Peptides against a protein of PDB entry 7BBL. Designs and how they scored, part 18

Target 1, 86 residues: chain A of PDB entry 7BBL
Amino acid sequence: IAQESLESQEQRARAALRERYLRSLLAMVGHQVSFTLHEGVRVAAHFGATDLDVANFYVSQLQTPIGVQAEALLRCSDIISYTFKP

## One batch from the design tools (peptide)

Design b1_p20_2_s2 (made by RFdiffusion4, then SolubleMPNN; from b1_p20_2, 6 letters changed)
Fold by OpenDDE base, seed 5:
Structure b1_p20_2_s2 (fold): chain B 86 residues (1-86), chain A 20 residues (1-20)
Amino acid sequence: as target 1 above (86 residues)
Amino acid sequence: SEVTHRMADDLALLELTALP
C-alpha cells in the first residue's frame, strides 16, 4: 500500500497554512489595518495589495503622527505586526 | 473579532527569511 511520506505531509500542511494566510490578506482588502512599526510607532491605513516576492504592503490613507499620505508603501522590514477586523 | 499577524511569522511561512 502506497503511503505519503512524512515530508510530503509536512509540505501539504505548509501549503494549507499559506493558503489561509493568502485568504486573510484578501479579507483585508479595503479594510483599515493597524500597523505596529519599530520604535513603538503605530499607523493605520487601508490595505490595497501586497507584493509576496518582497512582502511590501501597498496601502492608502496612511495615518501617521504628522499627517495622512494618500498612497504609501510599507516594507516588511519596517513592520513588527498588523491587526484588522474582518 | 480582530486578527493579528506577526511579520516574522509571515516571512517564515512564505520562506522569505533567507532573503537579504
Scores: peptide ipSAE 0.621, ipTM 0.861, DockQ to the pose 0.509
Fold by OpenDDE base, seed 1:
Structure b1_p20_2_s2 (fold): chain B 86 residues (1-86), chain A 20 residues (1-20)
Amino acid sequence: as target 1 above (86 residues)
Amino acid sequence: SEVTHRMADDLALLELTALP
């Protein structure tokens, strides 16, 4: 039985993870997402889309302590983590 | 159940580098 090289196995694993990630983004569309930002700041917003080039997040109904922003952009440099319920 | 993503993982997975 022919074996894949270790390099090929790793490449397939990374490809599978990337596919799963992209599918998770699709699953997030329209859902409220809790974002953890720097300095302990947490906000909630409805996920719209991402810019894969720089991992920008385009969201709506961004809830902050001072109000709701109808449309907003969150940059990858702003975000530590994000959570949603599928 | 909830699903959590970490931005650092996202960037690494997509082979991107965050700006300093």
Scores: peptide ipSAE 0.623, ipTM 0.863, DockQ to the pose 0.443
Fold by OpenDDE base, seed 2:
Structure b1_p20_2_s2 (fold): chain B 86 residues (1-86), chain A 20 residues (1-20)
Amino acid sequence: as target 1 above (86 residues)
Amino acid sequence: SEVTHRMADDLALLELTALP
């Protein structure tokens, strides 16, 4: 019986990781997410969606030091990390 | 429990490059 090639195994592993990541994003929908941005800036916002091609984050109720933005776009280049509670 | 993502890891996983 033929065995799956190493290349195919790696491909499946990558696909599985991507799926897990996407499921994590789905889990964040509607939840408040804490974003750590550059220059020590931290903001909180409700996660809406991402643009998977460029990793833009579309959020609402963005809490910033100068106020709350109803809707906002966070570019991947702005973000170091982000945390949420499932 | 909290889940933390690092953007650099996300981009690598998706085989994307960060915008300049």
Scores: peptide ipSAE 0.621, ipTM 0.862, DockQ to the pose 0.442
Fold by OpenDDE base, seed 4:
Structure b1_p20_2_s2 (fold): chain B 86 residues (1-86), chain A 20 residues (1-20)
Amino acid sequence: as target 1 above (86 residues)
Amino acid sequence: SEVTHRMADDLALLELTALP
């Protein structure tokens, strides 16, 4: 009986998680997302798209402590976490 | 119900080894 190696099983698991993540990104499109940035700064914005290579977040209606920006770019280095409601 | 993502986890999942 041929069995899948442990490494192969782990690779499949990672691939499945990546697919789930991509689907989550799709689910976020057009939704308001709450971003937690460094130093306790929290902002909200509508998610548009992300760059998979550098995890840049292209957003609109960014609500910052000093006002609203129609369009903005959030870099992955700025972000600690982000939350949305599907 | 809300879904929370951690940026560090995203980077690890995407196998990104460096931040821009």
Scores: peptide ipSAE 0.624, ipTM 0.863, DockQ to the pose 0.473

Design b1_p20_2_s3 (made by RFdiffusion4, then SolubleMPNN; from b1_p20_2, 8 letters changed)
Fold by OpenDDE base, seed 5:
Structure b1_p20_2_s3 (fold): chain B 86 residues (1-86), chain A 20 residues (1-20)
Amino acid sequence: as target 1 above (86 residues)
Amino acid sequence: PEVTVEMAEELALLAWTARP
């Protein structure tokens, strides 16, 4: 019988994860997003866009513990998680 | 409802795809 290899299964899993991520980015457009950063820091901002390698988030109205930034850049590596309402 | 995305796996994926 034909059976999918472990490597193929892993490839599908990675593809599914990638799709989920990209779909979330599209769903965030025009919405406020809550970002959880390191050291328990949480910020809220309106999602703008990402660069081509999706390593950076360009946001607006970033609410930080010390104030609001009209425009800001959040690096993917600084983010633990993000939450939003589609 | 709210959607939460964890970046740990996403970062791992990005690193993987960047490998030659």
Scores: peptide ipSAE 0.492, ipTM 0.813, DockQ to the pose 0.610
Fold by OpenDDE base, seed 3:
Structure b1_p20_2_s3 (fold): chain B 86 residues (1-86), chain A 20 residues (1-20)
Amino acid sequence: as target 1 above (86 residues)
Amino acid sequence: PEVTVEMAEELALLAWTARP
């Protein structure tokens, strides 16, 4: 019985992950997203767009513990995870 | 339903796919 190689399985997994990520970006446009940052910081903001080259998230109405920021830039490297409702 | 994405895995993937 022919079996798919481990490398092939990993490649499919990576492709599925990439597709999921890209689909999430499209689904987030204009919606409020909850971002979990380092040091236990959680913020909510309306998603605008991403810069794939610079690895940035452009958001609006960023709700922080100390107030609301109209426009903000979140570096992907500062984000642990994000949650939203499509 | 809510969707959660872990950025660490995404960043690792992006770095891998961006390699020359």
Scores: peptide ipSAE 0.490, ipTM 0.812, DockQ to the pose 0.573
Fold by OpenDDE base, seed 2:
Structure b1_p20_2_s3 (fold): chain B 86 residues (1-86), chain A 20 residues (1-20)
Amino acid sequence: as target 1 above (86 residues)
Amino acid sequence: PEVTVEMAEELALLAWTARP
């Protein structure tokens, strides 16, 4: 039997990670999501859409410490994690 | 149940796909 190459293993790992991410995005649609940002900032917003290439999040009803923003863009570099209930 | 995703994982993925 042939052994899978390291490159092939990495490719499978990337594919699995991408699938998990995409599934999470699908599950987020129509739901409020809690975003953990840097410096302990946490916001909640309704998920709208994303840029699949750079993982930018387009959200609505963003609840911030200073109020609600109707529409907002969250850059992937600003996000530590996000949590939601599918 | 709640689902939590760490963005660092996705960022790492993007970095991998950009490798020459």
Scores: peptide ipSAE 0.489, ipTM 0.810, DockQ to the pose 0.678
Fold by OpenDDE base, seed 1:
Structure b1_p20_2_s3 (fold): chain B 86 residues (1-86), chain A 20 residues (1-20)
Amino acid sequence: as target 1 above (86 residues)
Amino acid sequence: PEVTVEMAEELALLAWTARP
């Protein structure tokens, strides 16, 4: 049987990751999301939107240990992971 | 159920696609 090339497999894998990511963004709109940042910092915020070119998350009601920011930006490079309930 | 997304792979993908 024909075998898919490594390049094709990698392409499909990248496409699948991108699809999953984008789907999660759609699913989390308006929901509270728990963000795990570096150094063990965890914050919660309502998801607004992302800037795909700049790799920023636009969020609202960002809960920090010292208070709530009505609106905030989280750089994707600062985020380890995020969790939400669709 | 809760969904967890890791940014490491997405960031790697973005870095790859953003290559000049």
Scores: peptide ipSAE 0.491, ipTM 0.812, DockQ to the pose 0.569

Design b1_p20_2_s4 (made by RFdiffusion4, then SolubleMPNN; from b1_p20_2, 7 letters changed)
Fold by OpenDDE base, seed 3:
Structure b1_p20_2_s4 (fold): chain B 86 residues (1-86), chain A 20 residues (1-20)
Amino acid sequence: as target 1 above (86 residues)
Amino acid sequence: PEVTVEMAEERALLALTALP
């Protein structure tokens, strides 16, 4: 019985995590997403598109504490987490 | 059900895999 190397196990783990992320992006299409930003700020917006490499989120109807923006860009560095219902 | 994704994990993954 061949035992999988640690390197191979790590590779599979990374691939699985990446797949989970990418699948979430696909699942967000057409849905409203809740974004948690720094300092406890939470915003809601409709997911439009993303740059898969940079992980920037292009959204619409962004609901902020100040008001609603028709279109907006959420930078990867600004986002702590996001939640949605597939 | 609701799905939550942590960006810190994704950023760490990108750095590890040498992706942009």
Scores: peptide ipSAE 0.499, ipTM 0.814, DockQ to the pose 0.595
Fold by OpenDDE base, seed 4:
Structure b1_p20_2_s4 (fold): chain B 86 residues (1-86), chain A 20 residues (1-20)
Amino acid sequence: as target 1 above (86 residues)
Amino acid sequence: PEVTVEMAEERALLALTALP
């Protein structure tokens, strides 16, 4: 029986990653998220929304090493990873 | 259970697909 090509399998894998990312954005709304940034910096914040054009995260109650910001903007380019509980 | 997303993979995907 026919097997799909490696390229086709990779295409499906990329599509799955995209779907997972988009679903995570929906699942994060209103939840506290832990962000790992560069240089070992870790922050926590409540997720609000994203700007898909510029790849920004709009968050609230951002807990940083030096204090809490009521409202803040995190750039995707500065984020290594994020973790949350849906 | 907790969900972890690695932005390196997302950035690579965006560059590859040219989608926001």
Scores: peptide ipSAE 0.501, ipTM 0.817, DockQ to the pose 0.554
Fold by OpenDDE base, seed 2:
Structure b1_p20_2_s4 (fold): chain B 86 residues (1-86), chain A 20 residues (1-20)
Amino acid sequence: as target 1 above (86 residues)
Amino acid sequence: PEVTVEMAEERALLALTALP
């Protein structure tokens, strides 16, 4: 009986995680997304696109406590989590 | 249903695959 190596299992796990992430990005396009940022800051914005290599999120109608930004850039490193309805 | 994605694991993965 052939057995998959631990390294191969880890590769599949990473691939599954990446696919989940990418599918979520596709599902978010055009939808309002709630972003949880550091220091308990929460913002809402319409998701536009992302640079998958640089991990930049391009959003519109960013709602912040101080007002609405028509266009904005969120860095992956600034985001703790995001929530949306597909 | 709502979908929530935690970014920590995604950042780690991106860091591994990102070019310096």
Scores: peptide ipSAE 0.501, ipTM 0.816, DockQ to the pose 0.526
Fold by OpenDDE base, seed 1:
Structure b1_p20_2_s4 (fold): chain B 86 residues (1-86), chain A 20 residues (1-20)
Amino acid sequence: as target 1 above (86 residues)
Amino acid sequence: PEVTVEMAEERALLALTALP
């Protein structure tokens, strides 16, 4: 049977991953998002926007163990994963 | 349903493609 090359398959997988990420950013706007950070730390915040140049998440109402931070910046490098309901 | 995104693969992809 005809099959796509491994190189082409990997390229497709990368494209799909990027599309999923970008779509998630759009879907998160205005929603509360649960962020998992290093050492198992979990915070919740309302997603605002990203700064693509510096790879930051701009969020509001960041819930931390010591209280709520009205506005906050989360660096992508500090984030393990995030979960939300579209 | 809930959507979960893992940053590890995304970071690897961004590094590879030099995209933000």
Scores: peptide ipSAE 0.502, ipTM 0.818, DockQ to the pose 0.543

## One batch from the design tools (peptide)

Design b1_p21_1 (made by RFdiffusion4)
Fold by OpenDDE base, seed 5:
Structure b1_p21_1 (fold): chain B 86 residues (1-86), chain A 21 residues (1-21)
Amino acid sequence: as target 1 above (86 residues)
Amino acid sequence: SETQREIATLEDLESRLTILP
């Protein structure tokens, strides 16, 4: 069989990383995720789903500085970082 | 393309994610 080119190897590597990320999203379902937002705002919520094209996070039981919101939408543009424990 | 935008979005999101042990 033909030797795989460097470009093809990079393509496979990127695809593998994308699959890994998608699987991580599935693993987050139902788990509490901690989000760091702008201006030092930190919130925690249970992950539901994402809207991949606009990178929205659909979450539940959002704990904010002012209280708990049953259902919420977090925009990617507002998120600096997020963490979760499997 | 839309596919390229989606890929860029995923890569951006992944860069912001930390999976805790």
Scores: peptide ipSAE 0.154, ipTM 0.637, DockQ to the pose 0.503
Fold by OpenDDE base, seed 2:
Structure b1_p21_1 (fold): chain B 86 residues (1-86), chain A 21 residues (1-21)
Amino acid sequence: as target 1 above (86 residues)
Amino acid sequence: SETQREIATLEDLESRLTILP
């Protein structure tokens, strides 16, 4: 059989990654997530949603070193890593 | 290519996500 084109292969790979990522985000909804930010800052917040195009994280009850912020936006560029328990 | 950049971006985002047991 003829091999799938490179473009088609990339398209499938992109779709698979997107689905996996989105499912992970769905698993985060309503859960507390620990975010590791730059300069060793770690915060915890309840995940609300993301901007799927820009990858902004909309969170609530953000626990920061200086207090709790009711609602906040975390930019993807600020995040080193994030962890949660499904 | 744009597709390559998109894939790389998604991989980067996923690599920064750790799911705890």
Scores: peptide ipSAE 0.043, ipTM 0.566, DockQ to the pose 0.840
Fold by OpenDDE base, seed 1:
Structure b1_p21_1 (fold): chain B 86 residues (1-86), chain A 21 residues (1-21)
Amino acid sequence: as target 1 above (86 residues)
Amino acid sequence: SETQREIATLEDLESRLTILP
């Protein structure tokens, strides 16, 4: 049987990463997430949803250095990284 | 958008996600 082409392997890899990411987002729903923003700013919030096209994170109970915001939208461009426990 | 320029692919975005054990 013929070996899978490199291009096909790459396609599967990309698909797997996309699925992994999406499943991670689903697992994140309702959980508190720690976001690392620019300039070392760290915030915590409960994840609600994301707009994949615009790459916006819709969160609630955002704990910021200046207080708690009930609802907020975080842009991916503002986010360096984020972590959570499923 | 600027966000789309900064995060070119979902893979790039995924790389920013850390899942704790």
Scores: peptide ipSAE 0.023, ipTM 0.541, DockQ to the pose 0.406
Fold by OpenDDE base, seed 4:
Structure b1_p21_1 (fold): chain B 86 residues (1-86), chain A 21 residues (1-21)
Amino acid sequence: as target 1 above (86 residues)
Amino acid sequence: SETQREIATLEDLESRLTILP
């Protein structure tokens, strides 16, 4: 039988990872997410949407150390890690 | 390609995400 090339296997693996992540983003919608930013800053916000190409996160009710922002944009470059509970 | 860059971005973002039970 014909053997699948390594490149084809990698394509399938990347597609599977992409689908898994996209599903996780959908699960985040409407939930509060905790973000760890640079310089030890930790914030929480409700996830709204993301621009996958530029990796911007559109969030609401952003809780910062100095107050709450109704609407905010978080850039991928600002985010070290993030977590949420479905 | 743009598609490859998008996939790489998703993989990087996923590695920084933790989903709690």
Scores: peptide ipSAE 0.267, ipTM 0.725, DockQ to the pose 0.572

Design b1_p21_1_s1 (made by RFdiffusion4, then SolubleMPNN; from b1_p21_1, 9 letters changed)
Fold by OpenDDE base, seed 4:
Structure b1_p21_1_s1 (fold): chain B 86 residues (1-86), chain A 21 residues (1-21)
Amino acid sequence: as target 1 above (86 residues)
Amino acid sequence: SQTQREIARLQELLARMIELP
């Protein structure tokens, strides 16, 4: 029997990872997420959704060192990392 | 708000993409 090509295997792996990522994002909806931004800035916000094409984060109740912003858009390029507690 | 409308839209799209109810 013919073996699956390496490229096909990689494609399946990418598809599986993408599905896992999407499910994770859905699980985060409405929950508070901690974001680490540049220069060591850490903020917390309730996750609303992401733009799946450009990975923008739409959030609410963004808690920053200088106050709370009711609604905000966090660009992917602004975010170093994030963590979520289910 | 505009943001809330966009959030709702993206949540619906997300659910559809992974075939969740």
Scores: peptide ipSAE 0.089, ipTM 0.641, DockQ to the pose 0.036
Fold by OpenDDE base, seed 2:
Structure b1_p21_1_s1 (fold): chain B 86 residues (1-86), chain A 21 residues (1-21)
Amino acid sequence: as target 1 above (86 residues)
Amino acid sequence: SQTQREIARLQELLARMIELP
């Protein structure tokens, strides 16, 4: 009979979104991801993992305009956006 | 490689985070 408080509803919503995000990251494991960086730079790499605060992306087979890096670390602050196909 | 071991560790941690209530 008592309606859930607005704050409680928002907490549940944030928790659900966070879980969805984390599951999305897990789903990216082993898949190629396209990253858009600053100044129009676009790269592709196989996603490995992120650190716990999602400050860094650990990737492999990073394809850059200059060449391919077997293993690399992308700083989240350098990434504008990314897309992937599950 | 050291990086691959770290990735495996982080993947395990990520999985555990999802499993937490």
Scores: peptide ipSAE 0.175, ipTM 0.715, DockQ to the pose 0.034
Fold by OpenDDE base, seed 1:
Formats: structure tokens, C-alpha cells, sequence
Structure b1_p21_1_s1 (fold): chain B 86 residues (1-86), chain A 21 residues (1-21)
């Protein structure tokens, strides 16, 4: 019986996870998202997009403890978690 | 704004990535 290699299985798994993540990001577009950053900092912003390697989050109406920024760039590495309502 | 144009571009690219096999 021809069995799929472990490498092939892992490749499919990675592809599935990537697609799922990307679909999640697309679902966030235009919605307000609550971001938890380092040191317990929490901000809210409308999600616009990410770059192709998902290194950055492009957002608008970023509500920070020190004020509101109309447009902003959040580094993915600075984000611990986020929540949103589809 | 320039940022909004870039966001729109990235949204389109993101959608395309999802749609591609």
C-alpha cells in the first residue's frame, strides 16, 4: 500500500494551517480588533491588512493609552494575542 | 491616503493567496 510520506503529511498540515490563518485574517478586515501587546498594553484598532509574510498589521483608528492614531503599523512580533467579533 | 491604498492592495493580495490552490 502506497503511504504518504511524513514530509508530505507535514506539508499538507502546514498548508492547511496557513490557509486557516489567512482566512481568519481576512475575516478580521474592517472589524475592530482588541490587541494585547507586551507589558500588558492593550489597544483597539480596525484591522486593515497584513503584508504577505504577515510581519506587520496595518490598522486604523488605533486606540492607545495615550491617544488615538488614525493609521498605524503594528509589528506581528509585538502582538501577544487579539480578539474580534466576526 | 497612501496607507489606505497600500491596505487595499494588501487585502487583494491576501484574498488571492487564499483563493489560489
Amino acid sequence: as target 1 above (86 residues)
Amino acid sequence: SQTQREIARLQELLARMIELP
Scores: peptide ipSAE 0.151, ipTM 0.696, DockQ to the pose 0.035
Fold by OpenDDE base, seed 5:
Structure b1_p21_1_s1 (fold): chain B 86 residues (1-86), chain A 21 residues (1-21)
Amino acid sequence: as target 1 above (86 residues)
Amino acid sequence: SQTQREIARLQELLARMIELP
């Protein structure tokens, strides 16, 4: 039985992980996501998309302490974590 | 809006990335 090299296995693992991540992002589309920002600030918004290098989150109906922004761009550098329910 | 068009574009790009073998 032919053996797969460790490098090949790692490559497949990375590819699978990337695909899972991308699918997860796609699954978030249209759903409300809870974002934890710096200084303990938490906001909620409907996820639209990320750019290809995942530097920004394009969202809508962003609930902030001072009101709701219809459309907004969240920079990943501002986000500590996020959660959502499929 | 421009933002909505950009979102749609990015969603399409994301979908195409997933479709790659």
Scores: peptide ipSAE 0.161, ipTM 0.703, DockQ to the pose 0.035

Design b1_p21_1_s2 (made by RFdiffusion4, then SolubleMPNN; from b1_p21_1, 8 letters changed)
Fold by OpenDDE base, seed 4:
Structure b1_p21_1_s2 (fold): chain B 86 residues (1-86), chain A 21 residues (1-21)
Amino acid sequence: as target 1 above (86 residues)
Amino acid sequence: SQVQREIAALQALLARMTILP
């Protein structure tokens, strides 16, 4: 039997992780999400959508330690992790 | 301090955030 290359295995793994990520974004729509950012900063917001390359999060009711923003655009690269209740 | 780092991180977040009307 043919053994697929390590590169091919990694490619499949990356594709699977990407799919899981995209599915999580779909599941987040309309829900309040708790975001963990760098240096222990945590914020919460209702998830609206992402752009095509998933570089940004469109959110509403963004709760920060210094106030609430009605609507905002967050950079996905700022997010370490997130949790939400489906 | 840790507190200073957290404040700085929040400030950096605000700087990169786009507030929508």
Scores: peptide ipSAE 0.297, ipTM 0.786, DockQ to the pose 0.032
Fold by OpenDDE base, seed 5:
Structure b1_p21_1_s2 (fold): chain B 86 residues (1-86), chain A 21 residues (1-21)
Amino acid sequence: as target 1 above (86 residues)
Amino acid sequence: SQVQREIAALQALLARMTILP
């Protein structure tokens, strides 16, 4: 039986990861998320929405070591990882 | 030091973060 080329397999893998990411964003809506940033910095915030074009997270009740911000935009490029309970 | 790097990273984050009114 015919087998997909490695290139095609990689393309499908990228598509699957993208879908997984987008579904994760939807699941985050309204939940508190813990973000891990560079150099071990961690913040927590309630996720509102994303601007996929600009790659920003719209969040509320952003808890930082310096204090709490009611609402803010976080750049996704600054985020190493995040966790949340759906 | 590690602490200094963490402080610098936090400061950089705050500089790039946009506070919404």
Scores: peptide ipSAE 0.294, ipTM 0.786, DockQ to the pose 0.032
Fold by OpenDDE base, seed 2:
Structure b1_p21_1_s2 (fold): chain B 86 residues (1-86), chain A 21 residues (1-21)
Amino acid sequence: as target 1 above (86 residues)
Amino acid sequence: SQVQREIAALQALLARMTILP
């Protein structure tokens, strides 16, 4: 039996993490999500969708410290983590 | 200060955020 290489194992691990991430995005649709950003900044918004490369988040009712935006595009790279109730 | 950094982070977020019509 051929032993799987370390590189192959890492590739599978990355694929598994990617799948989990994508599943979370699907589960977020229509729900209010709490986003943790850099420097302790936190916002909440209803998740709508992402673009094809999942680089941007289309959200609604974005609650920021200075007010609520009806609809906005957030950069995924600004997000450290998020939580939501399925 | 930490507060200034948090404000700066928020400002940066706002600058990079796109408000949709």
Scores: peptide ipSAE 0.295, ipTM 0.784, DockQ to the pose 0.032
Fold by OpenDDE base, seed 3:
Structure b1_p21_1_s2 (fold): chain B 86 residues (1-86), chain A 21 residues (1-21)
Amino acid sequence: as target 1 above (86 residues)
Amino acid sequence: SQVQREIAALQALLARMTILP
């Protein structure tokens, strides 16, 4: 039988990772999420939605070291990682 | 210092954050 090319295998792997990411975004809706930023900065917020085209997070009750913001828009590109309880 | 970098990172984040009404 014909063996799948390495490039095709990598493409499927990337697609799987992207799918996992998108599923996580859906799963975090309405939950408090802990975000890790650069230089060890961390914030927490309730996740509302993402703007996938613009790569933004719409959040509420954003807890920062200087206080809580009721609602805010975070740039996804500023986020290193996040964790939440589904 | 690390503290200064953390402060700068936080300030940069806040500057790019959009507060919604």
Scores: peptide ipSAE 0.295, ipTM 0.788, DockQ to the pose 0.032

Design b1_p21_1_s4 (made by RFdiffusion4, then SolubleMPNN; from b1_p21_1, 8 letters changed)
Fold by OpenDDE base, seed 4:
Structure b1_p21_1_s4 (fold): chain B 86 residues (1-86), chain A 21 residues (1-21)
Amino acid sequence: as target 1 above (86 residues)
Amino acid sequence: SQVQREIARLQELLSKMTILP
């Protein structure tokens, strides 16, 4: 049987991860999300939207270690991971 | 102090966020 090339397998894997990421963003809308930043810093906020071109998160009720901000933008590149309950 | 260094690191990370009016 014909075997799929390694390059093709990698392409499918990247596509699957991209789809999963985009679907997670849609599922996050309106929910509180916990974000992990560098050096173990953690914040929580309600997710509003993203600018896919600029790679920013638009959030509200941002809970930081020093207080709550009504609205803010988070750079995706500064975020290590996130969790939420759909 | 080590505590002050930790606070400074936190503030630097938070400064990368844009607070909207």
Scores: peptide ipSAE 0.198, ipTM 0.719, DockQ to the pose 0.028
Fold by OpenDDE base, seed 3:
Structure b1_p21_1_s4 (fold): chain B 86 residues (1-86), chain A 21 residues (1-21)
Amino acid sequence: as target 1 above (86 residues)
Amino acid sequence: SQVQREIARLQELLSKMTILP
């Protein structure tokens, strides 16, 4: 049969990345996550939930350079990357 | 001062977060 088009291949790649992202969100629920923000700022917090539509992360025990916040809301767009141990 | 700039930088970044009660 004919080879899959480049467009179709790209679509699958995007879908795979999106799925991986969503699965990572599910996997980190209840775990401490290290978030990298702009200008190299890093914070750690326990991930609670996310609002996919609003693109917000609900976290607890947010450790920042100037103290710990019991609960907070992080904007996904302000997060460059994150790491955690499942 | 350098210290003031660093504090302001951190506060600005943290201000983008919403602290929940």
Scores: peptide ipSAE 0.194, ipTM 0.713, DockQ to the pose 0.026
Fold by OpenDDE base, seed 1:
Structure b1_p21_1_s4 (fold): chain B 86 residues (1-86), chain A 21 residues (1-21)
Amino acid sequence: as target 1 above (86 residues)
Amino acid sequence: SQVQREIARLQELLSKMTILP
């Protein structure tokens, strides 16, 4: 049986990760999400939506170390990771 | 002071976020 090329395997892996990521975004809508930013900064907010290219996260009730913001925009590139309870 | 530097650091990071009116 012919083995799938490494390139093809990598492509499938990337596609799978992308799909999982997008599904997670849909699942987190309306839920409070904990975001880990650079330098160990952590914030929590209710996820609203993302823009067309998923470059930004629109959130509400953003809890920051220095206060709460009603609504805000987080840059995806500034986010290291996030966690939420479906 | 150390506290001042830490506050400044946090403020710098938070400044990258956009607060919506």
Scores: peptide ipSAE 0.196, ipTM 0.714, DockQ to the pose 0.026
Fold by OpenDDE base, seed 2:
Structure b1_p21_1_s4 (fold): chain B 86 residues (1-86), chain A 21 residues (1-21)
Amino acid sequence: as target 1 above (86 residues)
Amino acid sequence: SQVQREIARLQELLSKMTILP
């Protein structure tokens, strides 16, 4: 039995992480998500959709430290992490 | 003031977001 190469293992790991990410996007639909931005800033919003090509989150009821926005786009590159309850 | 600096900081971060009409 041939052992899987390190490169193949890494490829599978990347694929698994990508799948988990995509599944999380599906799971957060219709839920409020807490986003952690730079410098410890946290915002919350209801997830609507995402554009994977341009890496943007389409959200509603965006709660920011200085107010609430009805609808907004969040740059995924500006998001450090997110949490939600499925 | 410290408050003004904090407001500016938050505004800068929020400026990266796009508000949809």
Scores: peptide ipSAE 0.197, ipTM 0.720, DockQ to the pose 0.026

